# Designs tried in a protein design run: peptides against a protein of PDB entry 2L2L. Part 2

Target 1, 42 residues: chain A of PDB entry 2L2L
Amino acid sequence: SPEERERMIKQLKEELRLEEAKLVLLKKLRQSQIQKEATAQK

## One batch from the design tools (peptide; aimed at target 1 E6)

Design b2_p18_5_s3 (made by RFdiffusion4, then SolubleMPNN; its pose is not in this set)
Fold by OpenDDE base, seed 5:
Structure b2_p18_5_s3 (fold): chain B 42 residues (1-42), chain A 18 residues (1-18)
Amino acid sequence: as target 1 above (42 residues)
Amino acid sequence: SEREKKLEEELEKLRKEK
């Protein structure tokens, strides 16, 4: 139904929001780790 | 680092919302 499709779209939008937030945090964590390794080698 | 711990805590919160 149109209402079932609308519910599925809302769920997929929320999943996308959570995955985007996770991706931002993982990128920041990775950058911190690389910087820490680069500073520990000096 | 303390910054890395905070990022890991926020990642764990996002994993609990699924």
Scores: peptide ipSAE 0.309, ipTM 0.827, DockQ to the pose 0.031
OpenDDE base, seeds 1, 2, 3, 4: peptide ipSAE 0.308, 0.301, 0.303, 0.305; ipTM 0.826, 0.824, 0.825, 0.826

Design b2_p18_7_s1 (made by RFdiffusion4, then SolubleMPNN; failed a check: too like the target's own chain; its pose is not in this set)
Amino acid sequence: EREEELEKKLEELRKEKE

Design b2_p18_8 (made by RFdiffusion4)
Pose (drawn by RFdiffusion4):
Structure b2_p18_8 (pose): chain A 42 residues (1-42), chain P 18 residues (1-18)
Amino acid sequence: as target 1 above (42 residues)
Amino acid sequence: EELKEEIEELEEEIEEEK
């Protein structure tokens, strides 16, 4: 099932973007807590 | 990183099969 192998790559590609997006957002949160306290507690 | 490693491994497997 060669297609199955390719399908896994496509699935991982999608999750990879989402997984990354959270990582980039987290980096902003860190820098958001440095300047002017953190305004929002959440 | 884990997801990229898994993608690379699967690409290698597909190339070997080709």

Design b2_p18_8_s2 (made by RFdiffusion4, then SolubleMPNN; from b2_p18_8, 8 letters changed; failed a check: too like the target's own chain)
Amino acid sequence: DELERKIKELKEELEKEK

Design b2_p18_8_s4 (made by RFdiffusion4, then SolubleMPNN; from b2_p18_8, 8 letters changed)
Fold by OpenDDE base, seed 4:
Structure b2_p18_8_s4 (fold): chain B 42 residues (1-42), chain A 18 residues (1-18)
Amino acid sequence: as target 1 above (42 residues)
Amino acid sequence: KELERKIEELKKELEKEK
């Protein structure tokens, strides 16, 4: 139904928001690892 | 310290998916 499709779109938008947040955190984690390695080489 | 905070933030976002 149109209402089932709307519920599914709402769920997929929430999943996408969570995956985007995880991607930002993983990028920040990777950057901090690079900075830690760069400081350990000095 | 900074890495530990980011790991804890990631764990909280993974918990919201369940």
Scores: peptide ipSAE 0.040, ipTM 0.621, DockQ to the pose 0.030
OpenDDE base, seeds 1, 2, 3, 5: peptide ipSAE 0.039, 0.038, 0.040, 0.039; ipTM 0.618, 0.615, 0.620, 0.617

## One batch from the design tools (peptide; aimed at target 1 I9 K13)

Design b2_p19_1 (made by RFdiffusion4)
Pose (drawn by RFdiffusion4):
Structure b2_p19_1 (pose): chain A 42 residues (1-42), chain P 19 residues (1-19)
Amino acid sequence: as target 1 above (42 residues)
Amino acid sequence: EELEERIEEIKEEIEELEE
């Protein structure tokens, strides 16, 4: 089932974007706590 | 850290499947 192999790549590609998007947002949160306290506690 | 590890794992798995 060669298509199955390719399908896994596509699925991992989608999750990869999402996984990464959270990583980039987490960095912003770090820098957001550095300047002017952190205004929002959440 | 967990997100970075998971991103690495996904990238490795994609490379292995392409090979």

Design b2_p19_1_s3 (made by RFdiffusion4, then SolubleMPNN; from b2_p19_1, 8 letters changed)
Fold by OpenDDE base, seed 1:
Order: C-alpha cells, then sequence, then structure tokens
Structure b2_p19_1_s3 (fold): chain B 42 residues (1-42), chain A 19 residues (1-19)
C-alpha cells in the first residue's frame, strides 16, 4: 500500500535522525578527548 | 565506521522507497 510505504519511509527517517544525532555526539566526545590529551601533555 | 555504515544503509533504503 502507498500508505504503508509512507509509514516505512517516516520510520526509516526517524531512525536515521537518531543515528545522525549519536554520530554528532560521538564526534564531539572524541574531539573533547583529543583536546584533553593535548592540554595534559603541556 | 559502523555508525556511518548504518547511516548510509538507512539513506539507501529511504531513497529506494522514495523512487
Amino acid sequence: as target 1 above (42 residues)
Amino acid sequence: DELEKRIKELEKKIKELEE
């Protein structure tokens, strides 16, 4: 059904947004770790 | 890498359902 297809697209878009948000957080945490190590070596 | 791979897989599935 076209309605089932639209529901599936909406669900996949929601999952995509959650995984993107997790990736942004992981990148920020990694950058914060690198900065802490770079400041602790001075 | 795993998370970026999962994102690309979701983007592909969305595209296949929008065509």
Scores: peptide ipSAE 0.495, ipTM 0.874, DockQ to the pose 0.783
OpenDDE base, seeds 2, 3, 4, 5: peptide ipSAE 0.491, 0.491, 0.493, 0.493; ipTM 0.874, 0.874, 0.873, 0.873

Design b2_p19_2 (made by RFdiffusion4; failed a check: the pose's geometry)
Pose (drawn by RFdiffusion4):
Structure b2_p19_2 (pose): chain A 42 residues (1-42), chain P 19 residues (1-19)
Amino acid sequence: as target 1 above (42 residues)
Amino acid sequence: RVEELKEEIEELEEEIEEE
């Protein structure tokens, strides 16, 4: 089922974007806590 | 997890190329 192998790649590609997006957001949160306390506690 | 997902994609691409 060669298509199955390709399908896994596509699925991992989608999750990769989402997984990354959170990672980039988390970095912003770190820098957001450095300047002017952190305004929002959440 | 981002590294692992990229590795799994590379491994699957290699397997497809071999075939």

Design b2_p19_2_s2 (made by RFdiffusion4, then SolubleMPNN; from b2_p19_2, 8 letters changed; failed a check: too like the target's own chain)
Amino acid sequence: KVEELKRKIEELKEELKKL

Design b2_p19_3_s3 (made by RFdiffusion4, then SolubleMPNN; its pose is not in this set)
Fold by OpenDDE base, seed 2:
Structure b2_p19_3_s3 (fold): chain B 42 residues (1-42), chain A 19 residues (1-19)
Amino acid sequence: as target 1 above (42 residues)
Amino acid sequence: IEELEKKVEEIKKKIEELE
């Protein structure tokens, strides 16, 4: 039904926001690790 | 990160198929 489809879209948009937030955190963590390694090798 | 980027893209495609 249209109402089931709207519920599915809302659930997928919530999952998307959680996975995008996790992706941003992991990218920042990776960058911080690379910077720490680059400062320890000087 | 690369697996999570794929998961994000799969969720986006599922949303586009339902809209």
Scores: peptide ipSAE 0.571, ipTM 0.886, DockQ to the pose 0.806
OpenDDE base, seeds 1, 3, 4, 5: peptide ipSAE 0.571, 0.569, 0.571, 0.570; ipTM 0.885, 0.885, 0.885, 0.885

Design b2_p19_6 (made by RFdiffusion4)
Pose (drawn by RFdiffusion4):
Order: structure tokens, then sequence, then C-alpha cells
Structure b2_p19_6 (pose): chain A 42 residues (1-42), chain P 19 residues (1-19)
């Protein structure tokens, strides 16, 4: 089932974008707490 | 840390499947 192998790659690709997007957002949160306290507590 | 590890794991698995 060679297609199955390729399907896994596609699926991982999608999750990769989402997994990353959270990573980039988390970096911003760190820098957001540095300047002017953190305004929002959440 | 967990997010970085998960991104690494996904990239490695993609490389292994392509190989």
Amino acid sequence: as target 1 above (42 residues)
Amino acid sequence: EELEERVEEIKEEIEELEE
C-alpha cells in the first residue's frame, strides 16, 4: 500500500503546520510578557 | 519544549517515510 506511506506524509505535514503555528505563538507570548508587564492575565 | 520535540519528531518521520 504505497499510497498509505504517502498519506502519512501528507497527514504529518498538516499537523506540522499547526504544531508550528502554536510554537511561533508561544514565542510571541514570551516577548509579550517582557514589555509592559503582560496586560492580559490570560 | 514539547512543541519543538513534536516538530522534530514529525520532520524525522517524514524523512524516514520519503526514504

Design b2_p19_6_s1 (made by RFdiffusion4, then SolubleMPNN; from b2_p19_6, 8 letters changed)
Fold by OpenDDE base, seed 1:
Structure b2_p19_6_s1 (fold): chain B 42 residues (1-42), chain A 19 residues (1-19)
Amino acid sequence: as target 1 above (42 residues)
Amino acid sequence: SELEKRIKELEEKIKELEE
């Protein structure tokens, strides 16, 4: 049904938002690790 | 990465359901 399709789209958009937020966090964590290593070597 | 692949799969599924 159109209502089931709309619910599925909303669920997929929510999952997408969570995975994107996780990717941003992992990229920030990786960058923070690189910066900590670079500052510890100076 | 696996995460970036999963993001693309979700984007594709959303697109297919919006068409």
Scores: peptide ipSAE 0.520, ipTM 0.878, DockQ to the pose 0.772
OpenDDE base, seeds 2, 3, 4, 5: peptide ipSAE 0.517, 0.517, 0.519, 0.520; ipTM 0.877, 0.877, 0.877, 0.877

Design b2_p19_7_s3 (made by RFdiffusion4, then SolubleMPNN; failed a check: too like the target's own chain; its pose is not in this set)
Amino acid sequence: SEEEELEKRLEELKKEALE

Design b2_p19_7_s4 (made by RFdiffusion4, then SolubleMPNN; failed a check: too like the target's own chain; its pose is not in this set)
Amino acid sequence: KEKEELEKRLEELKKEALE

## One batch from the design tools (peptide; aimed at target 1 L23 L26 R30)

Design b2_p20_1 (made by RFdiffusion4; failed a check: too like the target's own chain)
Pose (drawn by RFdiffusion4):
Structure b2_p20_1 (pose): chain A 42 residues (1-42), chain P 20 residues (1-20)
Amino acid sequence: as target 1 above (42 residues)
Amino acid sequence: EIEELKEELEEIREEQEELE
């Protein structure tokens, strides 16, 4: 099932983006706590 | 390619855990 192998790549590509989007958002949170305390506690 | 993508995802998760 060669298509199955390609399907896994496409699935991992999607998740990869989402996984990464959280990582980029987390880096902003770190820099957000450096300047002017952190205004929002959440 | 599947193994590379799985490694990239593990790396991103490890970096997220470090930041959390």

Design b2_p20_4_s2 (made by RFdiffusion4, then SolubleMPNN; failed a check: too like the target's own chain; its pose is not in this set)
Amino acid sequence: EIEELEERIREIKEKIEELE

Design b2_p20_7_s1 (made by RFdiffusion4, then SolubleMPNN; its pose is not in this set)
Fold by OpenDDE base, seed 3:
Structure b2_p20_7_s1 (fold): chain B 42 residues (1-42), chain A 20 residues (1-20)
Amino acid sequence: as target 1 above (42 residues)
Amino acid sequence: SEIEELEKKVEELKKKIKEL
C-alpha cells in the first residue's frame, strides 16, 4: 500500500541518518588522531 | 575499514530509498 511504502521510506531515512552521523564521527576521530600525532612530532 | 563499510552501507540505503 502507499502507507506501507511511506513507512518503509521513513525507516530507511532514519537508518541512513544514523549511519551518516556515525560516519562523520569516525572521520572526525581519525582526523583528530592524525593532528595529535603531527603536533606531538614538533 | 569500518569507515569503508559504513560508506558502502550509506550508498546501499540511498539506493533502496530511491527505488521505493
Scores: peptide ipSAE 0.579, ipTM 0.883, DockQ to the pose 0.843
OpenDDE base, seeds 1, 2, 4, 5: peptide ipSAE 0.579, 0.578, 0.578, 0.579; ipTM 0.883, 0.883, 0.883, 0.883

## One batch from the design tools (peptide; aimed at target 1 E19)

Design b2_p21_2 (made by RFdiffusion4)
Pose (drawn by RFdiffusion4):
Structure b2_p21_2 (pose): chain A 42 residues (1-42), chain P 21 residues (1-21)
Amino acid sequence: as target 1 above (42 residues)
Amino acid sequence: SPEELKEEIEELEEEIEEEEE
């Protein structure tokens, strides 16, 4: 089922974007807590 | 992890190439 192998790549591609998006957002949170306390507690 | 997902994609691409050969 060669298509199955390719499908897994496509699925991992999608999750990769989402997984990364959270990572980039987490970096911003770190820098957001450095300047002017952290205004929002959440 | 993003790195783990990229590794898994690379491994699958290698397997596909081997099969094509």

Design b2_p21_5_s2 (made by RFdiffusion4, then SolubleMPNN; its pose is not in this set)
Fold by OpenDDE base, seed 3:
Structure b2_p21_5_s2 (fold): chain B 42 residues (1-42), chain A 21 residues (1-21)
Amino acid sequence: as target 1 above (42 residues)
Amino acid sequence: IEELEKKVEELKKKIEELEKE
């Protein structure tokens, strides 16, 4: 039903926002590690 | 990170499929 699809879309959008937030954090952590290594070699 | 990027893209595709019906 349209109401079941709307509930599924809301659940998938919530999961997407959590996984996107995790991805942003991991990318920032990786970048911070690379920057610390590059500054320790200077 | 690459596995998580794939999961994010799969979620986006599933949402797009359900929004077109």
Scores: peptide ipSAE 0.570, ipTM 0.883, DockQ to the pose 0.820
OpenDDE base, seeds 1, 2, 4, 5: peptide ipSAE 0.569, 0.569, 0.569, 0.569; ipTM 0.883, 0.883, 0.883, 0.883

Design b2_p21_5_s4 (made by RFdiffusion4, then SolubleMPNN; its pose is not in this set)
Fold by OpenDDE base, seed 2:
Structure b2_p21_5_s4 (fold): chain B 42 residues (1-42), chain A 21 residues (1-21)
Amino acid sequence: as target 1 above (42 residues)
Amino acid sequence: IEELERKVEEIKAKIERLEKE
């Protein structure tokens, strides 16, 4: 039904927000590790 | 990270299919 599809879309949008937030954090952590290694080798 | 990027794209593709129905 249209109401079931709307509920599924809302659930998938919430999952998407959580996974995107995790992705942003992991990308920042990776970048910070590379920067720390580059400064420790100088 | 690359696995999580694929998961994000799979979720986006599921949303897009449901929004076009």
Scores: peptide ipSAE 0.602, ipTM 0.893, DockQ to the pose 0.825
OpenDDE base, seeds 1, 3, 4, 5: peptide ipSAE 0.600, 0.602, 0.601, 0.601; ipTM 0.892, 0.893, 0.892, 0.893

Design b2_p21_6 (made by RFdiffusion4; failed a check: too like the target's own chain)
Pose (drawn by RFdiffusion4):
Structure b2_p21_6 (pose): chain A 42 residues (1-42), chain P 21 residues (1-21)
Amino acid sequence: as target 1 above (42 residues)
Amino acid sequence: EEEIEELKEELEEIREEQEEL
């Protein structure tokens, strides 16, 4: 099932974008807590 | 198979970096 192998790659590609997007957002949160306290506690 | 292994390693690495943050 060669298609199955390719399907896994596509699936991982999607998750990869989402997984990354959280990572980029987390880096903003760190820098958001440095400047002017952190206004929002959440 | 090599492409799947590389993508799985990249995803592990991203998860580890997220946990660090």

## One batch from the design tools (peptide; aimed at target 1 E20 L26 R30; failed a check: too like the target's own chain)

Design b2_p22_5 (made by RFdiffusion4)
Pose (drawn by RFdiffusion4):
Structure b2_p22_5 (pose): chain A 42 residues (1-42), chain P 22 residues (1-22)
Amino acid sequence: as target 1 above (42 residues)
Amino acid sequence: LEELKEELEKLREENEELEEEL
């Protein structure tokens, strides 16, 4: 099932973007806590 | 496929580390 192999790559590509997006957002949160306290506690 | 799995595992580990820091 060669298609199955390619399907896994496509699936991982999607999750990869979502996984990365959270990583990038997290980094903004770190810099958001540096400047002017952190205004929002959440 | 192996490269993408390894990259995804590393990103998950980096996210967990950053969540713990926050």

Design b2_p22_6_s3 (made by RFdiffusion4, then SolubleMPNN; its pose is not in this set)
Amino acid sequence: SELEKEIEQLEAKVELLKKKIE

## One batch from the design tools (peptide; aimed at target 1 R5 E6 K13 L16)

Design b2_p23_3_s1 (made by RFdiffusion4, then SolubleMPNN; failed a check: too like the target's own chain; its pose is not in this set)
Amino acid sequence: DEIKKLEEKVKKLKEEIEKLEKE

Design b2_p23_4 (made by RFdiffusion4)
Pose (drawn by RFdiffusion4):
Structure b2_p23_4 (pose): chain A 42 residues (1-42), chain P 23 residues (1-23)
Amino acid sequence: as target 1 above (42 residues)
Amino acid sequence: ERVEELKEEIEELEEEIEEEKEE
């Protein structure tokens, strides 16, 4: 089922974007806590 | 770590597909 192999790549691709998006957001949070305390506690 | 693992798995799967196309 060669298509199955390709499907896995596509699925991982989508999760990759989401997984990354959270990582980039998490970097911002770090820098957000450096300047002016952290205004929002959440 | 999970992003690296996902990228490695994609690369491995692409290599396997290339090998199959060559055979």

Design b2_p23_5 (made by RFdiffusion4)
Pose (drawn by RFdiffusion4):
Structure b2_p23_5 (pose): chain A 42 residues (1-42), chain P 23 residues (1-23)
Amino acid sequence: as target 1 above (42 residues)
Amino acid sequence: ELEERVEELKEEIEELEEEIEEE
């Protein structure tokens, strides 16, 4: 089922973008806590 | 944890692409 192998790549590709997006957001949160306390506690 | 997961996903994609190329 060669298509199955390709399908896994596509699926991992989508999760990769989401997984990354959270990583980029998390970096912003770190820098957001450095300047002017952190205004929002959440 | 998020960095590790991104690395693992990239490795798995590369391995699967290599297997497809071999075939």

Design b2_p23_5_s4 (made by RFdiffusion4, then SolubleMPNN; from b2_p23_5, 9 letters changed; failed a check: too like the target's own chain)
Amino acid sequence: ELEKMIKQLKEEIEKLKKELEEE

Design b2_p23_6 (made by RFdiffusion4)
Pose (drawn by RFdiffusion4):
Structure b2_p23_6 (pose): chain A 42 residues (1-42), chain P 23 residues (1-23)
Amino acid sequence: as target 1 above (42 residues)
Amino acid sequence: EEIEEQEEKVEEIKEEIEELEEE
């Protein structure tokens, strides 16, 4: 089932973008707590 | 810690994609 192998790559590609998006957002949160306290507590 | 854990998950996904492309 060669298609199955390719399918896994496509699935991982989608999750990769979402997984990364959270990573980039987390970084902004770190820098957001440096300047002017952190305004929002959440 | 949350950033490190997230980096690890992104790395694992990229390694698995690479292994599958090599196969």

Design b2_p23_7 (made by RFdiffusion4; failed a check: too like the target's own chain)
Pose (drawn by RFdiffusion4):
Parts: sequence; C-alpha cells; structure tokens
Structure b2_p23_7 (pose): chain A 42 residues (1-42), chain P 23 residues (1-23)
Amino acid sequence: as target 1 above (42 residues)
Amino acid sequence: EEEEEEEIKELKEELEKIREELE
C-alpha cells in the first residue's frame, strides 16, 4: 500500500503546521511577559 | 519507497522536537 506511506507524510505535514503554530505562539507569550508585566493573567 | 520511509522518520522526529519545546 504505497499510498498509505504517502498518506502518513501528508497527515504529519498538517499536524506539523499546527504543532509549529503553537510553538511560535508560545515564544510570543514569553516576550509578552517581559514587557510591561503581562497585562492579562491568562 | 526508502525515500518516503526516511521522510516519515524525519517528520516524526521534527514533531517530537517541537512537542518537547512546547513542554
């Protein structure tokens, strides 16, 4: 099932974008807590 | 097929690294 192998790559590609997106956002939160306290507690 | 298997391993390793950085 060669298609199955390719399908896994596509699926991992999607999750990779979402997994990254959170990572980029997490980095902004760090820098958001440096400047002017952190205004929002959440 | 060998190239596709290597690509799957690379993508899994990238995802594991990203999850570790998020934790």

Design b2_p23_8 (made by RFdiffusion4)
Pose (drawn by RFdiffusion4):
Structure b2_p23_8 (pose): chain A 42 residues (1-42), chain P 23 residues (1-23)
Amino acid sequence: as target 1 above (42 residues)
Amino acid sequence: LEEKVEELKEEIEELEEEIEEEK
């Protein structure tokens, strides 16, 4: 089922973007807590 | 999250290699 192998790559690709997006957002949060306290507690 | 991103990239590369070998 060669298509199955390709399908896994496509699926991992989607999750990869989402997984990355959370990583980039988490960096921003770090820098958001450095300047002017952190205004929002959440 | 960085670890998970690395792992997902490695798995994609391995699968691409396997597909190339089969071709």

Design b2_p23_8_s2 (made by RFdiffusion4, then SolubleMPNN; from b2_p23_8, 11 letters changed; failed a check: too like the target's own chain)
Amino acid sequence: LEERIKQIKEEIERLKKELEELR

## One batch from the design tools (peptide; aimed at target 1 E20)

Design b2_p24_4 (made by RFdiffusion4; failed a check: too like the target's own chain)
Pose (drawn by RFdiffusion4):
Structure b2_p24_4 (pose): chain A 42 residues (1-42), chain P 24 residues (1-24)
Amino acid sequence: as target 1 above (42 residues)
Amino acid sequence: ELEELKEELEELREENEELEEELE
């Protein structure tokens, strides 16, 4: 099932973008807590 | 390509976990 192998790559690709998007957002949170306290506690 | 993508996804998950711990 060669298609199955390619399908896994596509699926990982999608998750990869979502997984990364959280990583980039978390880096902003760290810099958001540096300047002017952190205004929002959540 | 599948092995590379699995490795990149594992690394990203580790980096997210580390940053979440730092923010807590």

Design b2_p24_5 (made by RFdiffusion4; failed a check: too like the target's own chain)
Pose (drawn by RFdiffusion4):
Order: structure tokens, then sequence, then C-alpha cells
Structure b2_p24_5 (pose): chain A 42 residues (1-42), chain P 24 residues (1-24)
């Protein structure tokens, strides 16, 4: 099932983007707590 | 198979970096 192998790659590709998007957001949160306290507690 | 392993390793690294940032 060669297609199965390719399918896994496509699936991992989607999750990769979402997994990365959270990572980029988490970096912003770190820098958001540095300047002017953190305004929002959540 | 090599491409799947590479993507899985990249995802593990990204999760480790997220966990580290959440702990900070």
Amino acid sequence: as target 1 above (42 residues)
Amino acid sequence: EEEIEELKEELEKIREEQEELEEE
C-alpha cells in the first residue's frame, strides 16, 4: 500500500503546521509578558 | 519511510520546544 505511506506524510504535514503555529504563538506570549507586565492574566 | 521518520522527528522537536516554553 504505497499510497498509505504517502498519506502518512500528508497527515503529518497538516499537524506539523498546527503544531508549529502553537509554537510561534507561545514565543509571542513570552515576549508579551516582558513588556508592560502582561495585561491579560490569561 | 525516510520522509515519515524525518517529519516525526521534527514534530517531536517542536513538542519538546513547546513543553519547555509552557514550563517557563

Design b2_p24_6 (made by RFdiffusion4; failed a check: a repeat of another design)
Pose (drawn by RFdiffusion4):
Structure b2_p24_6 (pose): chain A 42 residues (1-42), chain P 24 residues (1-24)
Amino acid sequence: as target 1 above (42 residues)
Amino acid sequence: ELEELKEELEELREENEELEEELE
């Protein structure tokens, strides 16, 4: 099932974007807590 | 390609966990 192998790559590609997006968001949270306290507690 | 993507996904999950723990 060669298609199955390719399908896994596509699935991992989608998760990869989502997984990354959270990582990039997290880096902004770190810099958001540096300047002017952190205004929002959540 | 599949092995590379699995390794990259595992690294990204580790980096997210580390940043979550740092922000807590």

Design b2_p24_8 (made by RFdiffusion4)
Pose (drawn by RFdiffusion4):
Structure b2_p24_8 (pose): chain A 42 residues (1-42), chain P 24 residues (1-24)
Amino acid sequence: as target 1 above (42 residues)
Amino acid sequence: EIEEQEEKVEELKEEIEELEEEIE
């Protein structure tokens, strides 16, 4: 089932983007806590 | 949380590379 192999790549590609998007957002949170305390506690 | 998230991104990239190699 060669298509199955390709399908896994496509699925991992989608999760990769979402997985990365949270990583980039977490980086902003770190820099958001450096300047002017952190305004929002959440 | 950032370190753990980086690991998860690496793991996904490795799995994609392995699958591409198997297809080749």

Design b2_p24_8_s4 (made by RFdiffusion4, then SolubleMPNN; from b2_p24_8, 8 letters changed)
Fold by OpenDDE base, seed 3:
Structure b2_p24_8_s4 (fold): chain B 42 residues (1-42), chain A 24 residues (1-24)
Amino acid sequence: as target 1 above (42 residues)
Amino acid sequence: EIEEQEKMVEQLKAKIEELKKELE
């Protein structure tokens, strides 16, 4: 049903939002690690 | 780990676009 597809799209958009937020956090964590190593080598 | 998370994000995007196309 079109209504069931619309509900599934809403659910997948919420999951996507969580996984995108996790990706941003992982990228920030990696960047912070690189910066700490670069500052410890000075 | 970041690469796996990027793949997960891309899979979710692809599935959303597939379901949107089935509504047209």
Scores: peptide ipSAE 0.576, ipTM 0.879, DockQ to the pose 0.863
OpenDDE base, seeds 1, 2, 4, 5: peptide ipSAE 0.575, 0.574, 0.576, 0.575; ipTM 0.879, 0.879, 0.879, 0.879

## One batch from the design tools (peptide; aimed at target 1 E6 L16)

Design b2_p25_1 (made by RFdiffusion4)
Pose (drawn by RFdiffusion4):
Structure b2_p25_1 (pose): chain A 42 residues (1-42), chain P 25 residues (1-25)
Amino acid sequence: as target 1 above (42 residues)
Amino acid sequence: EEIEEQEEKVEEIKEEIEELEEEIE
């Protein structure tokens, strides 16, 4: 089932983007707490 | 800590994609 192998790559590609997106957002949160306290507590 | 854990998860996904690409080749 060679297609199955390829499908796993596509699926991982989608999750990769989402997984990265959160990582990039987390980095902004760190820098957001440095300047002017953190305004929002959440 | 959340950033480190998230980086690990991104690395793991990238490794799995590379392994699958090698198997297909």

Design b2_p25_1_s1 (made by RFdiffusion4, then SolubleMPNN; from b2_p25_1, 9 letters changed)
Fold by OpenDDE base, seed 1:
Structure b2_p25_1_s1 (fold): chain B 42 residues (1-42), chain A 25 residues (1-25)
Amino acid sequence: as target 1 above (42 residues)
Amino acid sequence: KEIEELEERVKEIKAKIVELEKELE
């Protein structure tokens, strides 16, 4: 039904928000690791 | 790698949202 689709869209948008927030965090952590290695080699 | 898997998951979620939104038109 259209109502079921709207509920599914809302759930997927919330999941997307959480996964994108996790992705930003992991990218920052990876960059911090690379920077730490680059500073330890100086 | 965890980031690359998560990027693919984000892409799949976006694709499903677009598909369901088109079915409401």
Scores: peptide ipSAE 0.616, ipTM 0.893, DockQ to the pose 0.826
OpenDDE base, seeds 2, 3, 4, 5: peptide ipSAE 0.615, 0.616, 0.616, 0.616; ipTM 0.893, 0.893, 0.893, 0.893

Design b2_p25_1_s2 (made by RFdiffusion4, then SolubleMPNN; from b2_p25_1, 12 letters changed; failed a check: too like the target's own chain)
Amino acid sequence: SEIEELEERVKLLKAKIVELKKELE

Design b2_p25_2 (made by RFdiffusion4)
Pose (drawn by RFdiffusion4):
Structure b2_p25_2 (pose): chain A 42 residues (1-42), chain P 25 residues (1-25)
Amino acid sequence: as target 1 above (42 residues)
Amino acid sequence: LEEEIEEQEEKVKEIKEEIEELEEE
């Protein structure tokens, strides 16, 4: 089932974008807590 | 927050390695 191998790559690709997006957002949160306290507590 | 960033980096790395291994197959 060669298509199955390719399908896994496509699925991992999608999750990769989502997994990265959260990572980039988390970096912004770190820098958001540095300047002017953190305004929002959440 | 830093621990969450480290764990997230690990997950991104694991996904990328798995994609590479599957492309080499």

Design b2_p25_2_s1 (made by RFdiffusion4, then SolubleMPNN; from b2_p25_2, 9 letters changed)
Fold by OpenDDE base, seed 3:
Structure b2_p25_2_s1 (fold): chain B 42 residues (1-42), chain A 25 residues (1-25)
Amino acid sequence: as target 1 above (42 residues)
Amino acid sequence: IEKEIEELEKKVEELKKKIEELEAE
C-alpha cells in the first residue's frame, strides 16, 4: 500500500538521521585524535 | 574508530538506497 510505503520511508529516514548523527560524532572524534597526536609530536 | 566509521558509512548508504527505491515507486 502507498500508505505503508510512506510509513516505511519515514522510519528509514529516522534511522538514517540517527546513523548520520553518529557518523558526524565519530568523524569529530577521529579529527580530535589526529590533532592530539600531531600536538604531542611537537 | 576507522572501522566503525567505515561500517557506519556502509549502513548510511544502504539506508539511502532503500529510501530512494521506495520513493521511486
Scores: peptide ipSAE 0.626, ipTM 0.899, DockQ to the pose 0.784
OpenDDE base, seeds 1, 2, 4, 5: peptide ipSAE 0.626, 0.626, 0.625, 0.625; ipTM 0.898, 0.898, 0.899, 0.899

Design b2_p25_3 (made by RFdiffusion4)
Pose (drawn by RFdiffusion4):
Structure b2_p25_3 (pose): chain A 42 residues (1-42), chain P 25 residues (1-25)
Amino acid sequence: as target 1 above (42 residues)
Amino acid sequence: EEIEEREEKIEEIKEEIEELEEEIE
């Protein structure tokens, strides 16, 4: 089932974007807590 | 900690994609 192998790559590609998106957002949170306290507690 | 964990998970996903591409080749 060669298609199955390719399908896994596509699935991982989607999750990769989401997984990264959260990583980039976390970083901004770090820098957001540096300047002017952190305004929002959440 | 959450950043490290997510970096690890991104690395693992990228490795799995490379391995699957090699198997397809």

